# Ledger of designs, part 5: peptides against a protein of PDB entry 3H8D

Target 1, 122 residues: chain A of PDB entry 3H8D
Amino acid sequence: DMKRQQRFFRIPFIRPADQYKDPQNKKKGWWYAHFDGPWIARQMELHPDKPPILLVAGKDDMEMCELNLEETGLTRKRGAEILPRQFEEIWERCGGIQYLQSAIESRQARPTYATAMLQNLL

## One batch from the design tools (peptide; made by RFdiffusion4, then SolubleMPNN)

Design b1_p8_4_s2 (from b1_p8_4, 6 letters changed)
Fold by OpenDDE base, seed 3:
Structure b1_p8_4_s2 (fold): chain B 122 residues (1-122), chain C 122 residues (1-122), chain A 8 residues (1-8)
Amino acid sequence: as target 1 above (122 residues)
Amino acid sequence: as target 1 above (122 residues)
Amino acid sequence: SRWDLLLQ
């Protein structure tokens, strides 16, 4: 159902290896998620010192958040929800379109709102 | 096409009658719009001293913004774009569901993303 | 879970 609510979230994170370092040595990353209804469709991580991590449903389920949207508590976390474009701008910049396209072509992507949108764009 | 981008905006306004009053006497209203792709689907106005104004495409075209989204410049206005729920919460509170439903039943509503969502809800 | 660090 392509009429499901699309919601996007962003939260900062500190890498586990930096967790107990002094504040000046805790490099901040950013975790992004796109939920297609209750189910995650895309996940993305920005890191200060390595390439972004891009993940799409069906292909990367083991690396993606396994919680449904309600279970994440993200809808109740102040400042976590972002506009669609705030996600898409980063997604595009990180090569997300190509990443998702490749996942579709390799038969790895689960159908989501994101895959449907890509099909309209191509 | 129910895959069009749904975007929501809010800006404050001062009523024409208050425009030249002292700041303390300029009652602020709020103008809301839902764009289904480039086309407005819903418009809503909150007023400090009168009932909200609810407008839906097809029924209220003459009272709604006639500019397409690009022409409005809203996408370029800092702070104007809001989350879908920020619109829907007010819409629901103002009786927007019933308003749109009535417009559909009276054959006045133009099909939009909003009408399609309502059909799923009923 | 591993998400505890994210859900901080």
Scores: peptide ipSAE 0.156, ipTM 0.525, DockQ to the pose 0.754
Fold by OpenDDE base, seed 5:
Structure b1_p8_4_s2 (fold): chain B 122 residues (1-122), chain C 122 residues (1-122), chain A 8 residues (1-8)
Amino acid sequence: as target 1 above (122 residues)
Amino acid sequence: as target 1 above (122 residues)
Amino acid sequence: SRWDLLLQ
């Protein structure tokens, strides 16, 4: 009974509206994912010109990546996998702790590794 | 009661005997460390011209890094921190599973995250 | 899928 592997990923994205613009006008965002085993637990999006988007499993399933880890191909994408701290640092800066806490309190969060760790912290 | 953070590091080393040789004659090795919280759990050394060295806490304490994680400065060394799989892949290839298993069986291994995970695997 | 655009 091995514990589920926690894996974190980051990839750049260009907004659809910027796809056909000149390179200088293609503002890059960043997409972040935390996978608790095969299933996504948290997603985060950094945008160049709007507030960050924070998403947690159970609450935001319709807005999150619906693919399991294998289906994403992220494990095969060079440079996509990041260290836990590289995710958590941004998550913290973006108010992720409070966001997940509120999702737990409102009973909207699905139990994940992230919810368990937060419960240990508070 | 937060679970101890597992962190992995890799740094190159040059053999003392090669320190004063021409760059072309300085054969690089690789030093690997697994820290279970502040304390080292596993150490591994890849050498260019001799078999790999595998070390596990409890059995090999005298040959392992005696510094805690903070004392090593590894967390502040750019590029030193690696993904768990980057450590485990080499560990597996070098016979680390069998080595740790034998250390457990002989009651020489100190209980660590690594011993716990192996016990879950077997 | 919208994710194909994001993930490529």
Scores: peptide ipSAE 0.156, ipTM 0.523, DockQ to the pose 0.767
Fold by OpenDDE base, seed 2:
Structure b1_p8_4_s2 (fold): chain B 122 residues (1-122), chain C 122 residues (1-122), chain A 8 residues (1-8)
Amino acid sequence: as target 1 above (122 residues)
Amino acid sequence: as target 1 above (122 residues)
Amino acid sequence: SRWDLLLQ
């Protein structure tokens, strides 16, 4: 059986408008990714001044990272990889369970490890 | 489909003989565990004065942790959980791939996530 | 791509 590796990543980002501000005036955002094998299954963005953005494969493909895992370079970026719970804790707090559930119910979600895990939870 | 969570842990230990020595004279060992769902799949012990001990489910059950994941309390121990690569890097350096392969070939290994991943590698 | 700014 082919068992895909579930890998999670977090990287900071600065808003383009803040790029040239002094460090103290740069508000940091956080970009999260869940890769189910080579392909992204979930994406989450935390912003300093707006609600979190939640994205799931199938539904939000045009807004999600189109790069496969190797193309991202995330596996080579020091400190980028995080534990599953470090992703899930934030995902849950942001309403990710309901977001993914809604995507499944509307038949917008592509089947992934994430959809399977939710089905195990329900 | 039931997808089991793969979780990895590392904790230090002091040899019983060093328990009452001064801190500078206590040689630290390291205990590693891979849990495939609730049950341990691989265990590894690094010692300051002897070769590493490698253990795999099915073959080494009597020498491995008999507690399920929840019983260990590892999920509640701060800093105990580690990334997959943090386990695998040491596992590989210690000859874990060959050890698991040998256990599979001798039909001693219980099927686990670890055995499946090895089959994907070969 | 738009991801270059994020990933670099």
Scores: peptide ipSAE 0.159, ipTM 0.524, DockQ to the pose 0.792
Fold by OpenDDE base, seed 4:
Structure b1_p8_4_s2 (fold): chain B 122 residues (1-122), chain C 122 residues (1-122), chain A 8 residues (1-8)
Amino acid sequence: as target 1 above (122 residues)
Amino acid sequence: as target 1 above (122 residues)
Amino acid sequence: SRWDLLLQ
């Protein structure tokens, strides 16, 4: 079960409002994903002008990537894959540990590698 | 402005809950997108066991694709692009016209090709 | 979902 490959991805995004701005004026956000095997376990969005958005499987499914890893094509997107720590350090800085912990406590989180790791940390 | 290329895409998704089921038992949903130029204007999700989800720019930005069209790689994904009517017929059947109309009336919709078309229809 | 586009 927990032997699934954990893979992490990051892609930039441009806000629709910045669409018609010159490239230098297009503030990029960043979309992050943690895939626990084929399915997303955590998602995170960094925005240039608003707080980071944290999402965890179970609780936030409606706001998270519904595609499996292969369907996303992320594994085939050059430069999309990142190291675990590249995800985790942002996750931690954004309060992801507390967010996931709260989701677990509220019984809203679906068990994933992320929930298991958190249990090991506490 | 409204001379932007309108492009439509559809991709299947598998529910996380069906991850470990045999392929035949994995009920596919479908993710649909309408891109008004580089930015998403409408999104739609067909689920095997719940009502369709409709999303329109402005109102539902937090639940919609934040990537621009090029960032998504959809244009490079074989079989992802669909004809306008292939999107619209599902959109209509799912109550998309009323949904978008309501979003316009509530001033929640961002102007897009879709909102302009609706204004022409009415 | 919207993330389908993000992921691609």
Scores: peptide ipSAE 0.196, ipTM 0.515, DockQ to the pose 0.541; fails the geometry check

Design b1_p8_4_s3 (from b1_p8_4, 6 letters changed)
Fold by OpenDDE base, seed 1:
Structure b1_p8_4_s3 (fold): chain B 122 residues (1-122), chain C 122 residues (1-122), chain A 8 residues (1-8)
Amino acid sequence: as target 1 above (122 residues)
Amino acid sequence: as target 1 above (122 residues)
Amino acid sequence: SRWDEVLK
């Protein structure tokens, strides 16, 4: 839908176990989100010491951000919004294409901009 | 068309008259572009000492960038790509809505993502 | 929301 903006965000996070450690011992992760209009389409988490977590709407709703874009405050958080390619490059490196493809093929993915783009690519 | 990426770019320029002046005397302008897929949809130029120039596809083709996006090298120029809102905010401030609306009403505008979005807004 | 501490 042309009416829906595709917006991407990235914020750092500190894992719970490191939250109260000395700054030098706090290992940063990166939380990524793709919003297809007001609704999240993809979520990705880069962790310092474990494999990345990839999540897609429909399949992983219970693990993804449940807030609509407005509720997240991301649009008001300076430096949070990123370019599409800043998300996609990491998504691709993390195996996101294969992950989303499998979710589509298993009929677990909710149709989003991301699913449409993948189906256009293949 | 969902297949076409909406990409926005900004690059500085130095006006011809200041090109060989001392750095402190070079007044910067800003050149903006909105590409609807491979084709330019809108162009905007902020000048230090004159009103901004607004240009829309169909109406202002002869004054706009004639290169397709790939030919511009903008996609490979670090720091050139900007967020949609970074373009739209300036566009709105410069009277771009009214300019594009007039181009649509006079049937001078080529249909683009920008024309569709405006017509959706009104 | 459990995301408040992360997002806000």
Scores: peptide ipSAE 0.192, ipTM 0.569, DockQ to the pose 0.650
Fold by OpenDDE base, seed 2:
Formats: C-alpha cells, structure tokens, sequence
Structure b1_p8_4_s3 (fold): chain B 122 residues (1-122), chain C 122 residues (1-122), chain A 8 residues (1-8)
C-alpha cells in the first residue's frame, strides 16, 4: 500500500577497525535506511575509504536490516530521522536510481514505495 | 496521485502588532504547511495568545497559501523543511484529525494525501 | 540481532 508512511534514517557508524583508535583516527561512516511502513525498502552505507553500498529490498535482504522499524529503535533515537531528500540526494549521487532500476528489471526487487516511485520517474 | 512527494514546512512569524516592538515583546508564532506535491494540503498556525488555526484544502482555500510549493521558496529556505511527524504531532495536538474528518464528512475537503491517510487511520 | 550494535 502506497499509503504507508515513508520514513528515513541516518546514523553514524565507526568501522570495527577504528573502534578503539583515538577519535581523530576514527573515520566515520553513515548508515542510511528507507522504511516503507514497518519494513526497510532501501539501505545505504557511506564509507570513508570505499565505494558506497546500496541495497534494495528483495535483492539484498540478507545484507539489509532484518528488523522491522519498531524493533530498530530508530524512531526513538534523537537525530536519526531525516528528510526524504536527505536520503534521496545521497542515493542519487551514489547511483541508486540505476541500481534499483536494474534490480527491478532483473526481477530481483521486491515491490516497494521506492520501486513505484522509480516507475513514476521513468 | 498518492505517489506525490509529501513535504512539510515550518516558519516563524511575528504578529503585526509586535512587529516593531523590542525583541522581548515579540511573541513568535509558527506557520506550518503540508504540501501534497506542488499544492498545499494543510496549513496550521500556532499563535502565542490565541487558539491554533487549522486549515485544509478545499474547505479553507481562501485562507491558505495560494502559491504552489516552488513559488513559496520554502524548499530553498534553510531550516524551513521539517519531518512529517513534526507537523503531525502538532496537528494532532491541535485537533487536526477531527478537523479534517469533519471537512471530509461535510464534503468540504478536497481529496489530498491527508484525506487519504485519515481514511486509512479510521 | 547483529544490527543491535549498529542501530542501538
């Protein structure tokens, strides 16, 4: 149902290798999520030293957050929720449109708000 | 089309009577808007000294912003855009659900994302 | 969950 609430989140993460280093040596990454209702539709990871990771529901389920939105606690985490455009801007810069389109065309993508929006865009 | 982007904005305003007073005597109000695509669907005004104003498309068009979203410049105004819940929380506290429901039932409301969501809620 | 350390 396209009436489901679309919610977006961003949280920083420190890579395991940097976890116990001095603060100046901890390169911060960013974990992004798009939830279509209770379930994640897209996930994205920005890394300081490697290409971004893009993940879409259906195709990348095993690599994505398996928790429903409530289970994540993200809705209760101060500063975690972001505007749609704050997600989309980075998603687009990272090639997310093409990534999702390919997943749709290969029939690997689970239908989500994101897939529907892409169809609307094209 | 329910695929339209839902965008929410909040900007402060100073009531005309306080415009030229000292800053400490300027009671700040808040203007809220929900845009369903290019057009406003809901408007809300918080006042420091009177009840909130709630407005819904179709019913209150003459009192609401007549500009399309692009014309408002809100998308380019730093700090103006807010999360849906930042709008909804205040809307709900102000009795917005009941206000919109009544507008729907009286056939005064123009169909919007907001009307559709309310139907989903009930 | 393996995500707890990341998300919480």
Amino acid sequence: as target 1 above (122 residues)
Amino acid sequence: as target 1 above (122 residues)
Amino acid sequence: SRWDEVLK
Scores: peptide ipSAE 0.192, ipTM 0.584, DockQ to the pose 0.748
Fold by OpenDDE base, seed 3:
Structure b1_p8_4_s3 (fold): chain B 122 residues (1-122), chain C 122 residues (1-122), chain A 8 residues (1-8)
Amino acid sequence: as target 1 above (122 residues)
Amino acid sequence: as target 1 above (122 residues)
Amino acid sequence: SRWDEVLK
């Protein structure tokens, strides 16, 4: 059996409250996703005026993208796919390691590539 | 033990014979490398006027980069790192699967992430 | 999906 492909994506987004404002008043955020094969493992949102949002599979399923990778269309969106480190660098800066570790220790995290890598690191 | 990081790189090169020609007469090739952790697993060269060169660890060590990844400086070269599929797409088009398979069957290939993935596919 | 606004 082949190892699942790890793929990472980033797209900009505008907050709903800013959606109909003038361009100069639309504050841009960034939406990130890590897919472990077809299934999302981590999601992250950078905002211009509030703390980042970190989400991990199992713990935060209701807040995360429910679409499988194919359904997202991200693989077909020009410029959406990013290098693993482009995700991990932001994840680390946002405290993602601690967030995922806490989810594992509380038994809320679903096993993914991300949890496996963390368990090897600890 | 953590899984080794798979990283892929691409840089342009000019043939030695064209090195001192006018810019319009310097035919550009492309050099590709797959590193399985610190060690090169596959190397590939696209040329403007001859067939691609495919090289795999164990079989072609003398023709491949002998530097470990850190020594190459590729991780610090702006624009050098590419997505896995950006490597694999070219590898596949060049007949890389058959090339690596033949190297495995002739017992010339050193075990790498690439050989493991191929063995799972076959 | 609510993600259509983000992803599309």
Scores: peptide ipSAE 0.191, ipTM 0.570, DockQ to the pose 0.644
Fold by OpenDDE base, seed 4:
Structure b1_p8_4_s3 (fold): chain B 122 residues (1-122), chain C 122 residues (1-122), chain A 8 residues (1-8)
Amino acid sequence: as target 1 above (122 residues)
Amino acid sequence: as target 1 above (122 residues)
Amino acid sequence: SRWDEVLK
């Protein structure tokens, strides 16, 4: 059912090389996730010093969060959940539309809410 | 000078999704670095649930540690520095030789101690 | 994990 609840999350992360530095010397990245019901549909990572990473279900499963929504604990982390547009804005800016479209065209994308919405947009 | 000091480091990292979980529920990855003098020559990341990431200078600069050795603070982190073989063993197991060789052949690799040693090996 | 068997 494509009427599953769509939930979006954002959490910060620190590069391994900065993990033990003083707080002011830690460069934060951002990890984004879109869950289509219990399962991840899209993932996105922003880094301070490299291009964003865009990942879509089906194509990038091995590089994406393998945990279902409940297993992540994201729903219980204060401030982790974000509005749909807070995800989509960054997704769009990072070229997510084109990325997902290419994944669909190459038959690599698993059907999700994200693929359906893209197909409706075009 | 290819006679620069070769230093190797390993530090753990936690996935962003596990950052706020209880310690027993955090799956650790491992971040490895080979510094050829002050500059990184190779980087390697082990993950609990996805293939290792291999990175070599020149080809993968944008995905590698951008800090010089001194800037990282790794030399001052207890237990971070490892023996050369502790890096090389994992590098070899992960297909690092082939990866670096391909980067050299494609003219993507920057000359480093690592490239020189590989060329001497073959 | 399967990676531990291969890499460690």
Scores: peptide ipSAE 0.034, ipTM 0.557, DockQ to the pose 0.123

Design b1_p8_4_s4 (from b1_p8_4, 6 letters changed)
Fold by OpenDDE base, seed 4:
Structure b1_p8_4_s4 (fold): chain B 122 residues (1-122), chain C 122 residues (1-122), chain A 8 residues (1-8)
Amino acid sequence: as target 1 above (122 residues)
Amino acid sequence: as target 1 above (122 residues)
Amino acid sequence: SRWDLVLQ
């Protein structure tokens, strides 16, 4: 069985509350996504003025991107795709390992490439 | 003691994943906020293709607007402010009463005008 | 989530 392609993306976002501010007052956040094949496995949101938000499939589905990879258009967005390490470095710094581990232990995480990798790490 | 002004706002948003799509393919969501004085009490996100997201102060602080009302610039954004009923109607339809009630019962909700109103309803 | 909201 062919392994699903793991693809990672990052795009800037502006908070709704900042949308109508002058550009200089629009604090950019960063939206990160890990797609395990067509479906999102992990999502991360970096904010300039609040803690990072970590989301994992199964647990946080309602708060995550519900579109499949193709529907997102991310693969067609220049500069959106990032290297795995570019995602993982931020994920690790934000406590993503512990977050996903906890989701697995609570049986809230859906099995993904990310959950499998964590099992290999431990 | 002067009662805090309750103000309600609504703005459209585009999902990060749709940011780089053609305008016609950018599905608009709606971001709603209830401010109890300077601070947000409730937040709601309507999406065209996923369930509504309900957020209440205390429980969901990390996922909610962290800016005070003035910092948001919402009061200066034409058409952003809505009537209380325009918020409450959607809130009620989305199960907001039950959501806030559950947050109160679990001791996760921070006391706000919204929690007080719910106590008056019940 | 809040960050899924890019105000346009």
Scores: peptide ipSAE 0.148, ipTM 0.702, DockQ to the pose 0.133; fails the geometry check
Fold by OpenDDE base, seed 2:
Structure b1_p8_4_s4 (fold): chain B 122 residues (1-122), chain C 122 residues (1-122), chain A 8 residues (1-8)
Amino acid sequence: as target 1 above (122 residues)
Amino acid sequence: as target 1 above (122 residues)
Amino acid sequence: SRWDLVLQ
């Protein structure tokens, strides 16, 4: 249902190998999530030294956050929630449109707000 | 060169979504690394709620630690270093032998201590 | 992925 609340989040992460380094040597990555209602629709990970990881519901469930929105605690984390455009801008730059399109074409994508929006764009 | 020092490490991680949860609600994953000399040969990630991630040099370079051993600081992290068997036991349980074998057969695996050991087994 | 992990 497109009436579900769409919420977007971003949190930093540090590589396990960098966990104990001095702060200046901890390269931050960024973890992004799009929740379509209680469940994740898209996930994106920006890394300081590797290509972005793009994940979409249905196709990449095993690699995506399995927790529902409330279980994540993201709504309670100060500064975690971001605007839709803040997610989409990065998603687009990372090739997310093509990634989602391919997942739809291969019948791997679970229908979500994201798939619906793409269908409206094409 | 098989004379390179083989060193193994394990560190816990928490999912980004669980970062701000109460400790009791933070499901710990485990990050494992096998370094063949200065460079990583195998990586493994145990997750509380998804299948293990197995990675081998050559095939999975973009998903593996890009830092050399010294850069990781793992040798300086108390309790991070583990015995070879502590790594191998988990690796075997996770299907690591078959994973590495497939990577060798597909010519994706970079020769490492791990590939050599497998060749000695087979 | 390994990168969606927060180190402890």
Scores: peptide ipSAE 0.133, ipTM 0.646, DockQ to the pose 0.238; fails the geometry check
Fold by OpenDDE base, seed 5:
Structure b1_p8_4_s4 (fold): chain B 122 residues (1-122), chain C 122 residues (1-122), chain A 8 residues (1-8)
Amino acid sequence: as target 1 above (122 residues)
Amino acid sequence: as target 1 above (122 residues)
Amino acid sequence: SRWDLVLQ
């Protein structure tokens, strides 16, 4: 019984409203994803001018990436994949632990690798 | 006392995950915004493969456009501005009336032109 | 929500 691979990705993004601005006025954000096997477990978005957005499977499905890992093409994009710690460090800084914990406690979180790890931590 | 101008915009978008796919595999969505004067009142996103996302000021600020109208550059983008009815027709079809109503009833909605109009309708 | 993300 092979354990699902945990894979993490980061890509820069421009806000839709900034797409048509001059390059210097396109504020860069960062989009992060944690895939637990083929399916996304966590997503977050860093913005230069607003609070980070944290999303967890089960609770935030409508706002999260609906594509499975292969469909995203992220595995084929050079420089998109990041180390687990590169994701977790940002996740922790953004309050991801508390966010996921609350989703678990409210029974909104779908069980994932992330929920299991958090339950082990507590 | 000049009434705030209501302006509506629509732009196509590609999902982040599809940005690196071949053109034929980039599923197009539609991003809509209603600006009540300089500030966004409503936002919605149409997707080909998932339910629409509806957002209303006060409730969903973290997920909505944080730029004021001028900052977006939408007024300067040819073809972005749409007629009020072009927005409202989609909003209604997506259940926007009920969504906004619920936000008002829960005291989560910030007062806007949209909330006022809905309160007149009911 | 799922914002439209475009690479720079």
Scores: peptide ipSAE 0.156, ipTM 0.665, DockQ to the pose 0.125; fails the geometry check
Fold by OpenDDE base, seed 3:
Structure b1_p8_4_s4 (fold): chain B 122 residues (1-122), chain C 122 residues (1-122), chain A 8 residues (1-8)
Amino acid sequence: as target 1 above (122 residues)
Amino acid sequence: as target 1 above (122 residues)
Amino acid sequence: SRWDLVLQ
C-alpha cells in the first residue's frame, strides 16, 4: 500500500560490555530503522569497530526489531526520528542497495516500500 | 595452555527500542561470556522473543566481544561473574555442544579451552 | 545479533 507512511529512526546503543564503563570508554553504535507503516522494513546497525549490519524484512526477521512502530515508542522519543535521506545516505554507503537487491533476487525479502522503490530504481 | 583461568560472566541487556520504555515494558535479554584467559572463547545471547545466539571464537569473531577481559571491566562489575556451571547449563540447553562441534569440524573454531574440553567429552 | 542490544 503506497499510502503507508514511511518513517525513519536512529538511536544510539552501547554494547553490554561497555555498559558500566565511563562514558569516554563506551563505544557508541547507531541503530537505524525504516518503518513501512507499522512494521519495520529495514534495519541497520553501525558499529565503531566492525562492519555495518544490514537487515531487511523477510530475510532477517529474527535479527530485526520485532515490535511494531507504536510498541517501540520511537515516535515519542525526542531526537529519534530522522529524515528519509538521513537513513538512505548511510544505507547506500553501507551497500544496502546491493544487499536488498540480493534479498529480492533470492526471494528472501518481504515486499516493502523499500523493495518497491529499489525495483523502480533498477 | 591449561593454566589459563576460565572465567564466566552474565549481564543483562535491553534492546535499543525498549531503552526508553517503562521497566515493565523492557524485555530483558542476557549476554553470557566465557573467557579463556584474557580472550573470549564463547559468547551466548538469550532473548525473550527469539532463539538463542551462540558464538564461538574463530568462527564468529566479528559478532563477539572484541575486548580482552580486562578491557571489558566485567571482573569489576558486581554480580556479573558467574560459575562455570551457570554458563554451561544454558550453553547445553541452547545446543552449544553441537554448535561448537560443527565449528570444530568445519575448521572454523579457534582452539580454546572449550574446544579442548569438547574433544575430551566426545 | 549482538548489535540489537542496549545494556541496562
Scores: peptide ipSAE 0.137, ipTM 0.638, DockQ to the pose 0.118; fails the geometry check

